# Peptides against a protein of PDB entry 6RO1: the designs that were tried, part 45

Target 1, 216 residues: chain A of PDB entry 6RO1
Amino acid sequence: LGKEIEEYIHKPKYCLPFLQPGRLVKVKNEGDDFGWGVVVNFSKKSNVKPNSGELDPLYVVEVLLRCSKESLKNSATEAAKPAKPDEKGEMQVVPVLVHLLSAISSVRLYIPKDLRPVDNRQSVLKSIQEVQKRFPDGIPLLDPIDDMGIQDQGLKKVIQKVEAFEHRMYSHPLHNDPNLETVYTLCEKKAQIAIDIKSAKRELKKARTVLQMDEL

## One batch from the design tools (peptide; aimed at target 1 S106 R108)

Design b2_p23_5_s3 (made by RFdiffusion4, then SolubleMPNN; from b2_p23_5, 11 letters changed)
Fold by OpenDDE base, seed 4:
Formats: structure tokens, sequence, C-alpha cells
Structure b2_p23_5_s3 (fold): chain B 216 residues (1-216), chain A 23 residues (1-23)
């Protein structure tokens, strides 16, 4: 369900108005989780699809991310890598495709005007850490409906399902059961639900593909 | 209520950060 919401929020038509300088965003690139970073700027790049010649605009957001120092040595040719958990890392401005934003926070930071000095970039990391301390349950997310104003009925249905699931999960008697076996059962149920959602998404994609083929 | 509280906390945090960077 969280992944379904992600599929909406990272769409340019929804997220671009919220990609102001200082906005907290979470960046994931395949297996690389950069965690929380800060938007510096964004740009629209004209891209031409190789096969159709159609203009497919690429949206690139410059995000200040905590990167591994090792990855910076080859920065001219290699993509930045996230800092290891035990590594201090270095805050770097990384160009990120908008669809790689896994979350957008309601929090907007005040950032230094000049991010060229290392100390100014590292100060932003301290600011992120302060936000994390203020929000121990996690950095607050933009609400897709209330904050982002997304009117998509598909999203509304997803959110309703999430809320209903959360309500059921918290109302479950096993939530208060100290028995370790019950915790495992809840984890298994959660995992199964995640699988079911993934399956449902695949079916929806297949159904949409079939509908497009029937129109063609 | 919860949204307004969050917005207030976010605003307070922003102003605190601004003050620290302007000092």
Amino acid sequence: as target 1 above (216 residues)
Amino acid sequence: MELEKREKEEEELYEEQKKKLEE
C-alpha cells in the first residue's frame, strides 16, 4: 500500500509544486537507499524517446544527499552511492530523477544560500538529524489528499484500504499479546498483504495492457 | 487539530533553523 502511494506522489504532475528548495525528500535508486535528503533545485530537461521520437520531459531534482566518500572519487563517471550506516559520509548535491523520490515530507528546511562549502552542506545533515529527533516516529509525510490535493479516485481507494488495514491491525487482539508467536504471525500477515498488493498491481497492469491492445 | 499541530511544529522548527543559520 505504501508503494502504491509512492507511485502517485513521485509523478511530476503531483509532486513538482512541492519540490521547493529545502523540502525533505527520500531517495531510493534500485538497491541504494540514500534516506532523507533536501531539495536544492529542480529542472526540466527535454528528452526524446529513442523509439517514438516523442518528447518525454525528464524532471531532474538536485538533492543534497549523504553519500559515501568512496563513491566521490569516481564522481565523474559513477553514480553516487549512499553512505554506509557506520560511515559519516559527505553531503553532496546529486541530480536525481523525480521518479526516484520514494517520499516527500511536509517539512521544509531553511538551507544555507551557498552549498559549495562542505561545512554548509554538513550543516544541512545536522538539520535533518534535528528533524528526526523532533519526529521520533518518523519524518512527517505530505498527505497525498490533504497536502498535495490529489483527486485521483484510484489513490483515494488505496488510502481507504490502507486506513482500513491499519485500523484492523491496531484493533487486532494480538497487538497486545506478548507472545512471540503472535508477533511472527502478524509479520507473516503483513508480508502476505505486501505480496497480495504486488499481485494486484500486476493484474491491474495486465488488465490495462489488454485494454490498450483491444483499442489498438 | 493534528494537521495544525504538525504545521505549527514545522514552522517552529523552520524558524529555529533560520535563526541558527543567520547567527
Scores: peptide ipSAE 0.333, ipTM 0.838, DockQ to the pose 0.588
OpenDDE base, seeds 1, 2, 3, 5: peptide ipSAE 0.325, 0.300, 0.296, 0.307; ipTM 0.835, 0.826, 0.822, 0.828; seeds 3, 5 fail the geometry check

Design b2_p23_5_s4 (made by RFdiffusion4, then SolubleMPNN; from b2_p23_5, 12 letters changed)
Fold by OpenDDE base, seed 1:
Structure b2_p23_5_s4 (fold): chain B 216 residues (1-216), chain A 23 residues (1-23)
Amino acid sequence: as target 1 above (216 residues)
Amino acid sequence: SMLEEREKLEKEIYEEQKKKLEE
């Protein structure tokens, strides 16, 4: 489910309305996990695909992220790097492609109007830390149906299947059979279902890609 | 509901942050 939600979150048609200033977002770039940052603004850039000449608009979101102080010295030429876990780091506004947003939170912060002063940027880190304290089980994610209003029937069917599966798992009295084997079999079945969902999604993505090619 | 509790907490956090930045 988390990966499916992520696929919808990455779609500009769904996520752009939620990329308001102060929105908490999680940023990952390849091996770099910046963790939670705060949206400052977003922009649409024209991009032309080199091979097709097709206009493919790029969406860039400016995100206030905790960056390594070492990476800031070369910020004009080098990509920002995430702060190490043991490092305080510094909050910097980093331009991020929308597809690098690994999560969008339901939480929206009240942020300073002027983020040019270092103290104002660092105050936002304190605000993120306060949110993390208030949500000990993790910062809440934006619900694709309830919060984002996504009406995709494919998503609804997947959610319904997972809810039904969870309900069945909770309704099964796992109480009586102490056999560890049953828990392993259920974990394997969950893993297999996750694989099957992943395969079905790949097929659906292939089918959509083929349908888009046939409609061209 | 869990949603209402979340929204309440989100609002409380927002108002606390607003107050702190307006002081």
Scores: peptide ipSAE 0.514, ipTM 0.911, DockQ to the pose 0.531
OpenDDE base, seeds 2, 3, 4, 5: peptide ipSAE 0.487, 0.459, 0.507, 0.473; ipTM 0.903, 0.894, 0.910, 0.900

Design b2_p23_6 (made by RFdiffusion4)
Pose (drawn by RFdiffusion4):
Structure b2_p23_6 (pose): chain A 194 residues (1-46, 58-67, 79-216), chain P 23 residues (1-23)
Amino acid sequence: LGKEIEEYIHKPKYCLPFLQPGRLVKVKNEGDDFGWGVVVNFSKKSLYVVEVLLRCAAKPAKPDEKGEMQVVPVLVHLLSAISSVRLYIPKDLRPVDNRQSVLKSIQEVQKRFPDGIPLLDPIDDMGIQDQGLKKVIQKVEAFEHRMYSHPLHNDPNLETVYTLCEKKAQIAIDIKSAKRELKKARTVLQMDEL
Amino acid sequence: TEKLKYEVYDSKTKEDVPVEDEL
């Protein structure tokens, strides 16, 4: 579901109007993410590209690392979430100290909102009048309710058990696809003709 | 005194509203 919502938000017809300088944006590509960042401007490419400050062809910052902000151009279809907040940015972003200042500014924003950095309502704000998105948002609130209600959510060992479950789940996916091709390969193809 | 400055989008007005908070 989360990914499905992102695809609606990826549509440039809907998200481009809200990419004003200083807008907080979360970016993820093929798995790894950079946390949150701030946009500077956007333009066409070659698809659309926006230049965003992120924590880090570079890779994202590791959890133990304090991080160093760097501006990088990214494709618009790599934005996972867009916030209601537009934090102020310096005019000349060339200095390193200013880049660290922005990192500190967002650290303060995250504090002003411990419930999470507020996101734009894709309907009330972004204008996605599509009916499919309605059913998606409904399933999200319902499954989030199911998640926090699960006895394991609070358990500190949840991440330890969740990984063993994820491994065991992938092995099972292989067995299913492997059996699927096996049932096909083992099949005699011309028996219906006969 | 240092201040945090930013704007938050208001869905009722469909505009960004400036906000200042002391640090």

Design b2_p23_6_s1 (made by RFdiffusion4, then SolubleMPNN; from b2_p23_6, 7 letters changed)
Fold by OpenDDE base, seed 1:
Structure b2_p23_6_s1 (fold): chain B 216 residues (1-216), chain A 23 residues (1-23)
Amino acid sequence: as target 1 above (216 residues)
Amino acid sequence: KEYLRYEIYDSETKEYVPVEEEL
């Protein structure tokens, strides 16, 4: 259900108006969850489909993300990786395909104009962490219908199903339904299989600085 | 003094509300 909402919000026709500098966005690349980052800039790239010759514009958003220190050494040749939970990491500007945005916040940070200094980038991480402390239930999201203006009837049906499911979960304490653990384990296994297939594709295409440019 | 500065979009007013807090 959450993934079905993501399939709408990451579409360029819906999200581009909200990709202003300072916008908090969540970035997920296959198995790599970067968590919350900050939009720095947006660009449209001309692309031509290899088989049809049709113009297929690529939308790349530069996002300031918490990256592993190991990935920084190879940032010119390898795709950035998220910082491990136990490491500080370093904030880096990463070019991301728009379809890798898993969430868009109602929050827009004031960011330094010059993000070349490490201290300026690290100050943004501090700001994200301070926002997270103020929202213990999670950073607030843009409403896909009311805020983003998505009128798709498919999305409305998905939201209604999510709300009905959440209401049922709260009304019926599914404390010990072994099916919930099985669904989580199946979702984790499907996620892990998708990660493994995609990590194998990433190892083959290490040469591109843009996340998922190789699946296009 | 360090300050946290951000804006939050208000869905009712359709405006951004500025927030400034001392850290």
Scores: peptide ipSAE 0.653, ipTM 0.952, DockQ to the pose 0.700
OpenDDE base, seeds 2, 3, 4, 5: peptide ipSAE 0.649, 0.651, 0.650, 0.652; ipTM 0.951, 0.951, 0.951, 0.951

Design b2_p23_6_s2 (made by RFdiffusion4, then SolubleMPNN; from b2_p23_6, 10 letters changed)
Fold by OpenDDE base, seed 5:
Structure b2_p23_6_s2 (fold): chain B 216 residues (1-216), chain A 23 residues (1-23)
Amino acid sequence: as target 1 above (216 residues)
Amino acid sequence: DEYLEYEIYDSETKKYVPVRVKL
């Protein structure tokens, strides 16, 4: 279910309008999870399909990601690797294929104009970490239907299944099912997406309430 | 006082709302 939603949101048709500078995005490449990064820019590259000769546009987004320092010492030809859990890492601008975006946040950061200095890049990591502290239930996601405007009926069915699953999970505390951990890890990812949508809606309501409270 | 500033998209108003948080 979470992966099924991801298959829609990472399509250029849907996500490109939201890839503005400062947008928080999650990047995953096979077994490498970079976590949350920040969009710097995107580019359209012309690609030719090998078998048909048809022009297929390739979309590359430059994302500021927390990378392993060890991977940065290796030649400019090696793929960036995510920082290890116990590693400080270093923020680097990495070209990422758009289909490697696993999530798109409703949050946009203000980023430094010049990202060449290490300190400017590391300041963005500090900002991401502070945003994460403000959202204990996870950084809020764009709603794929309401925010991104995806009208695909397949996606609507997936979302309905997620919502129904969450409702069942909250209504029936499966306290004693030994498969709870596997269900919870899959459900925490699914529930984290839908809790992220629902908590994003609640935190947007709270942020509106706080913004409205500061205006009162 | 240090502040973090960012924007968040509001699904109801269809606008970005500036947020200022005291660090």
Scores: peptide ipSAE 0.626, ipTM 0.944, DockQ to the pose 0.638
OpenDDE base, seeds 1, 2, 3, 4: peptide ipSAE 0.623, 0.621, 0.619, 0.611; ipTM 0.944, 0.943, 0.943, 0.944

Design b2_p23_6_s3 (made by RFdiffusion4, then SolubleMPNN; from b2_p23_6 with T1V K5R E15K D16Y D21V)
Fold by OpenDDE base, seed 3:
Structure b2_p23_6_s3 (fold): chain B 216 residues (1-216), chain A 23 residues (1-23)
Amino acid sequence: as target 1 above (216 residues)
Amino acid sequence: VEKLRYEVYDSKTKKYVPVEVEL
């Protein structure tokens, strides 16, 4: 369910108006969870579709992320990696494709104007950590409908299902049942499998379209 | 005194609420 909402939120047509400097965002890249970072800037890059020569705009957001120091040494050849939980890490400005944004906060930080000094970047980490302490239930999210203005009927149906599921879980006398975590984990796994199946079907459809172009 | 400054969007008022915290 949360991942189905993410598929709407990370769309450029919905999220770009909220990618102001200082906006808190979560960044995930495959198995790499960077957690909360801060938007520095965003840019539209022209991308030429390799098969059609058509210009497909890529949206890149520069996000200040907590990176492992090990990954920074190899940054000339390797993508930045998230800092380990027990690692201090280093805050780096990382160019991130907008579709890798997993969450957008209602919080905007005031950030230093110059992020070239390490101390200025690390001060932003202290700020994120302090905001996290102020929100024990987690950093607040923008509401996709009420705050982001997303009118998509598919999203409304997803949210209604989430709310109905949450209401049933919290109203169920078994909401304190230790099996609830197992049900959540199973629901997340099922949602992930459904996404993976959709992604695989889209890739298969793209691959078939490429194969059909080679047969023309 | 280090000061943390941020703003939080209030969905009810449709406004950002400024917050200042002394660190």
Scores: peptide ipSAE 0.612, ipTM 0.940, DockQ to the pose 0.671
OpenDDE base, seeds 1, 2, 4, 5: peptide ipSAE 0.603, 0.596, 0.609, 0.608; ipTM 0.939, 0.937, 0.940, 0.939

Design b2_p23_6_s4 (made by RFdiffusion4, then SolubleMPNN; from b2_p23_6, 6 letters changed)
Fold by OpenDDE base, seed 1:
Structure b2_p23_6_s4 (fold): chain B 216 residues (1-216), chain A 23 residues (1-23)
Amino acid sequence: as target 1 above (216 residues)
Amino acid sequence: KEYLKYEVYDSKTKKYIPVEVEL
């Protein structure tokens, strides 16, 4: 259910108006969860669909992310990796395809104008950590309907299912409802189709410094 | 003194609420 909401939120049509500098966003690349980062800027790149020759614009967002120090040594040729839980890590500006945004916060930080100094980038991590302390139930999200203006009936049905599921979880211990398996198998099939599309696209990525430029 | 400055979008007012926190 949460993943189905993400499929709407990360669409350029809906998220681009909210990708202002300082916006808190979550970035997830396959198995790599970067957690919360901060938008620095975004850019539109021209792309051509390989099979149709149709123009399919790519949207790249530069996000300040907590990266492992090991991945930074090879940052010219290798994709950034998230810092390990026990690692301090280092904040780096990472170019990310917009579809890797798993969440968009209602929070916008005031960020340093110059992010070239390490100290300025690390100050933003301190800011994210302080915001997390202020929101013990988690950093607040933009409402996809009320804040982002998504009118898609598919999304409304997903939200209604989430609300109904949450209400059921609080009212009755989940006895063996066979409908959970069908939602899991549909999520697994969508995840597998997404993985198969991703695997075919991963071979193109080895040449480009942008996270998931290959998945297009 | 270091200050954290951020703003939070309020869905009701459709405005950003500024927040300042001493670090």
Scores: peptide ipSAE 0.612, ipTM 0.941, DockQ to the pose 0.672
OpenDDE base, seeds 2, 3, 4, 5: peptide ipSAE 0.600, 0.607, 0.610, 0.609; ipTM 0.938, 0.939, 0.941, 0.940

Design b2_p23_7 (made by RFdiffusion4)
Pose (drawn by RFdiffusion4):
Structure b2_p23_7 (pose): chain A 194 residues (1-46, 58-67, 79-216), chain P 23 residues (1-23)
Amino acid sequence: LGKEIEEYIHKPKYCLPFLQPGRLVKVKNEGDDFGWGVVVNFSKKSLYVVEVLLRCAAKPAKPDEKGEMQVVPVLVHLLSAISSVRLYIPKDLRPVDNRQSVLKSIQEVQKRFPDGIPLLDPIDDMGIQDQGLKKVIQKVEAFEHRMYSHPLHNDPNLETVYTLCEKKAQIAIDIKSAKRELKKARTVLQMDEL
Amino acid sequence: EKEELEEKNEEIYEEQKEKFEEE
């Protein structure tokens, strides 16, 4: 569901109008993410590209690392979420100190909103009048309710058990696909003709 | 609730702008 919502938000017809300088954006590509960042501007490429400050062809910052902000161009279809907040940015972003200042400014924004950095309502704000997105958002609130209600959500060992469950779940996916092709390979193809 | 959130956003923006002008 989360990825499905991102695809609607990826549509440039819907998200480009809200990519004003200083807008907070979350980016993820093929798995790894850079947390949150701030946009500077955007233009066409070659698809659209926006230059965004992120925590880090570079890779994202690790959890233990304090991090160092760097501006990088990214494709628009790599934005996972867009916020309602537009934090002020310095005019000349060339200095390192200013880049750290922006990192500190977002640390303060995250504090002013412990419930989470507010996101744009894709319908009330972004204008996605598509009917499919309605049913998606409904399933999200319902499954989030199911998640927090699960006795395991509060358990500190949840991440320890969730990984063993993820491993055991992937091994099962292999067995399924492996059996699928085996049922095919083991099949005699010309029996219906006979 | 939406108006309160917009006001808060504006306040964040103005406070940060003043800090950068002071520097």

Design b2_p23_7_s1 (made by RFdiffusion4, then SolubleMPNN; from b2_p23_7, 8 letters changed)
Fold by OpenDDE base, seed 2:
Structure b2_p23_7_s1 (fold): chain B 216 residues (1-216), chain A 23 residues (1-23)
Amino acid sequence: as target 1 above (216 residues)
Amino acid sequence: SKEKLEEEIKKIYEEQKEKLEKE
């Protein structure tokens, strides 16, 4: 159901009005999940389809994403790669095709005017992390109907199914719907992994602080 | 509520703006 919604929201006809600087977006490219990034700019590029000679406009959004440091060294030849969970990474402006946007948030950040300095880019990561702290259940998404104005009947049906499903989940938390268990288990695993990573990072930070205190 | 969410989003934006304008 989430994937079906993604198929609508990433369409230029729907998402372009919402790709203002500072908009939080999720970026996924094949197996690479960059997570939440921030829109910097977007551009329309003329592309010629190789087989038809028809002009097919490509929409490219520049997104500030947390990238691995290794990918930055090879940036001349290799596509940016997401930072590993345990890696600090570096925030980089990455050109992304609009169809690679997996989610669009209702949140807009105020971003530095100059993103050339590393510190300015890293400040945006801190801002994203602050938003994530304020929304422990997840960064809020734009409503495809109410906020994005998508009138597609297929999407409305999907949303109705999602709402009905959510309503059933909340009203009957103990219903052993095997499909619910799989989604819950995946969501719980993801939430648990996020908690475990956060806990491990806190412990590592404490351990480093203790080690630094023992060296003083 | 949607209104509370919008207010919180606006607050986050203003806090960030104030921080960056002071730097």
Scores: peptide ipSAE 0.508, ipTM 0.913, DockQ to the pose 0.605
OpenDDE base, seeds 1, 3, 4, 5: peptide ipSAE 0.504, 0.504, 0.507, 0.500; ipTM 0.914, 0.911, 0.914, 0.913; seed 5 fails the geometry check

Design b2_p23_7_s2 (made by RFdiffusion4, then SolubleMPNN; from b2_p23_7, 8 letters changed)
Fold by OpenDDE base, seed 2:
Structure b2_p23_7_s2 (fold): chain B 216 residues (1-216), chain A 23 residues (1-23)
Amino acid sequence: as target 1 above (216 residues)
Amino acid sequence: SKEELKKEIEEIYEEQKKKLEEK
């Protein structure tokens, strides 16, 4: 269920208005979970589809992410990698394709104007950790309907199913809810969108520095 | 509530702004 919501929120037509500097976003790249980062900037890049000559706009968001120190040394040739759980890591501005945003928070941070100093970047990590302490049950998400204004009927049906499922889980914690099938159909749609994302990434091959561009 | 959440988010923002403007 959360995965289908993800498939809506990462679409440029929905998320771009919310990608202001300081917005908390969660970034996931296949097996690499960066966790929560902070939007620094976004850009629209013109991409020409190699087969059609059609202009397909690429949306790249610069996100301040906790990266492994090892990935930073190789940053010229390798994609950024998330810091290991036991690693301090370093906050780095990473160019990320917008479809890699797994969540968008209602929280917006005030960020330093100059992110070149390491201390300024690390201060943002402290701010994220402070927000996480304020929200022990998880950083609050933008509401896809109420906050993001998504009118897609498919999403509304998903949310209704989530709410109904949550209500049933809380009311009957011991009942195996048989609606696993709806979760599977949700997973299949995610798989299809992941394929569509992979196809879009193949067209993006020119910028090795963008998260996931090197893995295709 | 949604309003309480909005207030808390705003407070977090203003606290951070103050901490950064004082530096």
Scores: peptide ipSAE 0.463, ipTM 0.900, DockQ to the pose 0.697
OpenDDE base, seeds 1, 3, 4, 5: peptide ipSAE 0.463, 0.459, 0.461, 0.452; ipTM 0.901, 0.900, 0.902, 0.899

Design b2_p23_7_s3 (made by RFdiffusion4, then SolubleMPNN; from b2_p23_7, 8 letters changed)
Fold by OpenDDE base, seed 4:
Structure b2_p23_7_s3 (fold): chain B 216 residues (1-216), chain A 23 residues (1-23)
Amino acid sequence: as target 1 above (216 residues)
Amino acid sequence: SREELEKKIKEIYEEQKKKLEEK
């Protein structure tokens, strides 16, 4: 269910108005979870599909992400990697395809105008950490309906199912819910939808990784 | 509430702006 919401949120037609400098976003690339980063800028690249000649616009968002120092050594040829849990890491501006945004926050930061100095980039990490302290239950997300104005009936149905599932999960300990079978069926449907989304994402992923800086 | 959240977000932004403009 959360992944189904993600499939709506990361669509350019919905998220582009919210990808302003300072917006907090989560970035995930396959197995690499960068966690929370900050939007610096976005660009639309005109791309032509090689096989169809159709215009397929690519949307690239520059996101300030906490990267491993190891990934910086080979930055010319290797995709950025997230900082290890035990590593301080370094904040780097990483070009990210918009569909790799796993979440968009309602929080927008004030960021330095010049992000070329390392100290300015690292100051943004301190700002993210301050926001995390202010929101101990987690950084707030944009509401797809109330904030993003998404009118898609499919999304509304997904949200209703999430709310119904959450209500059941909180109202009854899973061990005492006689409707465990319906919870399992919802989990199985969620798993199947996650597989279908994963397959659709795999078809997109074969062509659309985190762009190397030199491919921009 | 939504209003409380918006207020808190705005406060955080203004605090950060002030700290960066003072540098």
Scores: peptide ipSAE 0.505, ipTM 0.913, DockQ to the pose 0.721
OpenDDE base, seeds 1, 2, 3, 5: peptide ipSAE 0.508, 0.502, 0.503, 0.496; ipTM 0.913, 0.913, 0.913, 0.912; seed 1 fails the geometry check

Design b2_p23_7_s4 (made by RFdiffusion4, then SolubleMPNN; from b2_p23_7, 8 letters changed)
Fold by OpenDDE base, seed 4:
Structure b2_p23_7_s4 (fold): chain B 216 residues (1-216), chain A 23 residues (1-23)
Amino acid sequence: as target 1 above (216 residues)
Amino acid sequence: SRKELEEKIKEIYEEQKKKLEEK
């Protein structure tokens, strides 16, 4: 269910108005979870699909992400990697395809005008950590309906199912709910939708990379 | 509430702005 909401939120037609400098976003690239980063800028690249000649605009967002120091050594040839849990890491501006945004926050930070100095980039990490302290239950997300204005009936149905599932999960400890079968059917529907998302993601599979800086 | 969240977000932004403008 959360992944289904993600598939709406990361669509350019919905998220682009919210990708302003300072916006908190989560970035995930396959198995690499960068966690929370900050939008620096976005650009639209006009690409022509090699096989169809159709205009396929790519949307690239520059996100300030906590990267491993190891990934910086080979930055010319290797995709950025997230900092290890035990590593301090370094904040780097990473070009990210918009569909790799797993979440968009309602929080917008004030960021330094010049992000070239390491200290300015690292100050943004301190700002993210301060926001996390202010929101102990987690950084707040943009509401897809109330904040993003998404009118899609498919999304509304997904949200209603999430709310109904959450209500059941909170109202009845999973161990006492005789309707475990309805949880299983929701999990199976989630699995089927995850397959449909997996098929849509297979079409996007070639674009599921954090772009190298030199490919910009 | 939504209003309280918006106020808290605004406060955080203004605090960060002040700290960066003082540097």
Scores: peptide ipSAE 0.496, ipTM 0.912, DockQ to the pose 0.726
OpenDDE base, seeds 1, 2, 3, 5: peptide ipSAE 0.497, 0.493, 0.494, 0.489; ipTM 0.912, 0.911, 0.911, 0.911; seed 1 fails the geometry check

Design b2_p23_8 (made by RFdiffusion4)
Pose (drawn by RFdiffusion4):
Structure b2_p23_8 (pose): chain A 194 residues (1-46, 58-67, 79-216), chain P 23 residues (1-23)
Amino acid sequence: LGKEIEEYIHKPKYCLPFLQPGRLVKVKNEGDDFGWGVVVNFSKKSLYVVEVLLRCAAKPAKPDEKGEMQVVPVLVHLLSAISSVRLYIPKDLRPVDNRQSVLKSIQEVQKRFPDGIPLLDPIDDMGIQDQGLKKVIQKVEAFEHRMYSHPLHNDPNLETVYTLCEKKAQIAIDIKSAKRELKKARTVLQMDEL
Amino acid sequence: DLFTLLTKEEAKKLREEWEKEEK
């Protein structure tokens, strides 16, 4: 569901109008993410590209690392979420100290909103009048309710058990696909003709 | 001030401006 919501937000017809300088954006590509960042401007490429400060062809910052902000161009279809907040940015972003200042400014925004950095309502704000997105948002609130209600959500060992469950779940996916091809390969193809 | 929040009225205006530019 989360990814499905991102695809609606990826549509440039809907998200480009809200990519003003200083807008907070979360970006993820093929798995790894850079946390949150701030946009500077955007233009066409070659698809659209926006230059965004992120925590880090570079890779994202690790959890233990304090991080160093760097501006990088990214494709628009790599934005996972868009916030309602537009934090102020320096005019000349070339200095390192200013880049650290922006990192500190966002650290203060995250504090002013411990419930989470507010996101744009894709309907009330972004204007996605598509009916499919309605049913998606409904399933999200319902499944989030189911998640926090699960006895394991609070358990500190949840991440330890969740990984063993993820491993055991992937092994099972292999068995399924492997059996699928085996039922096909083992099949005699010309028996219906006969 | 460190930042501002987007309002619904501002979001509507932004969409109208963008549509005008694309036309």

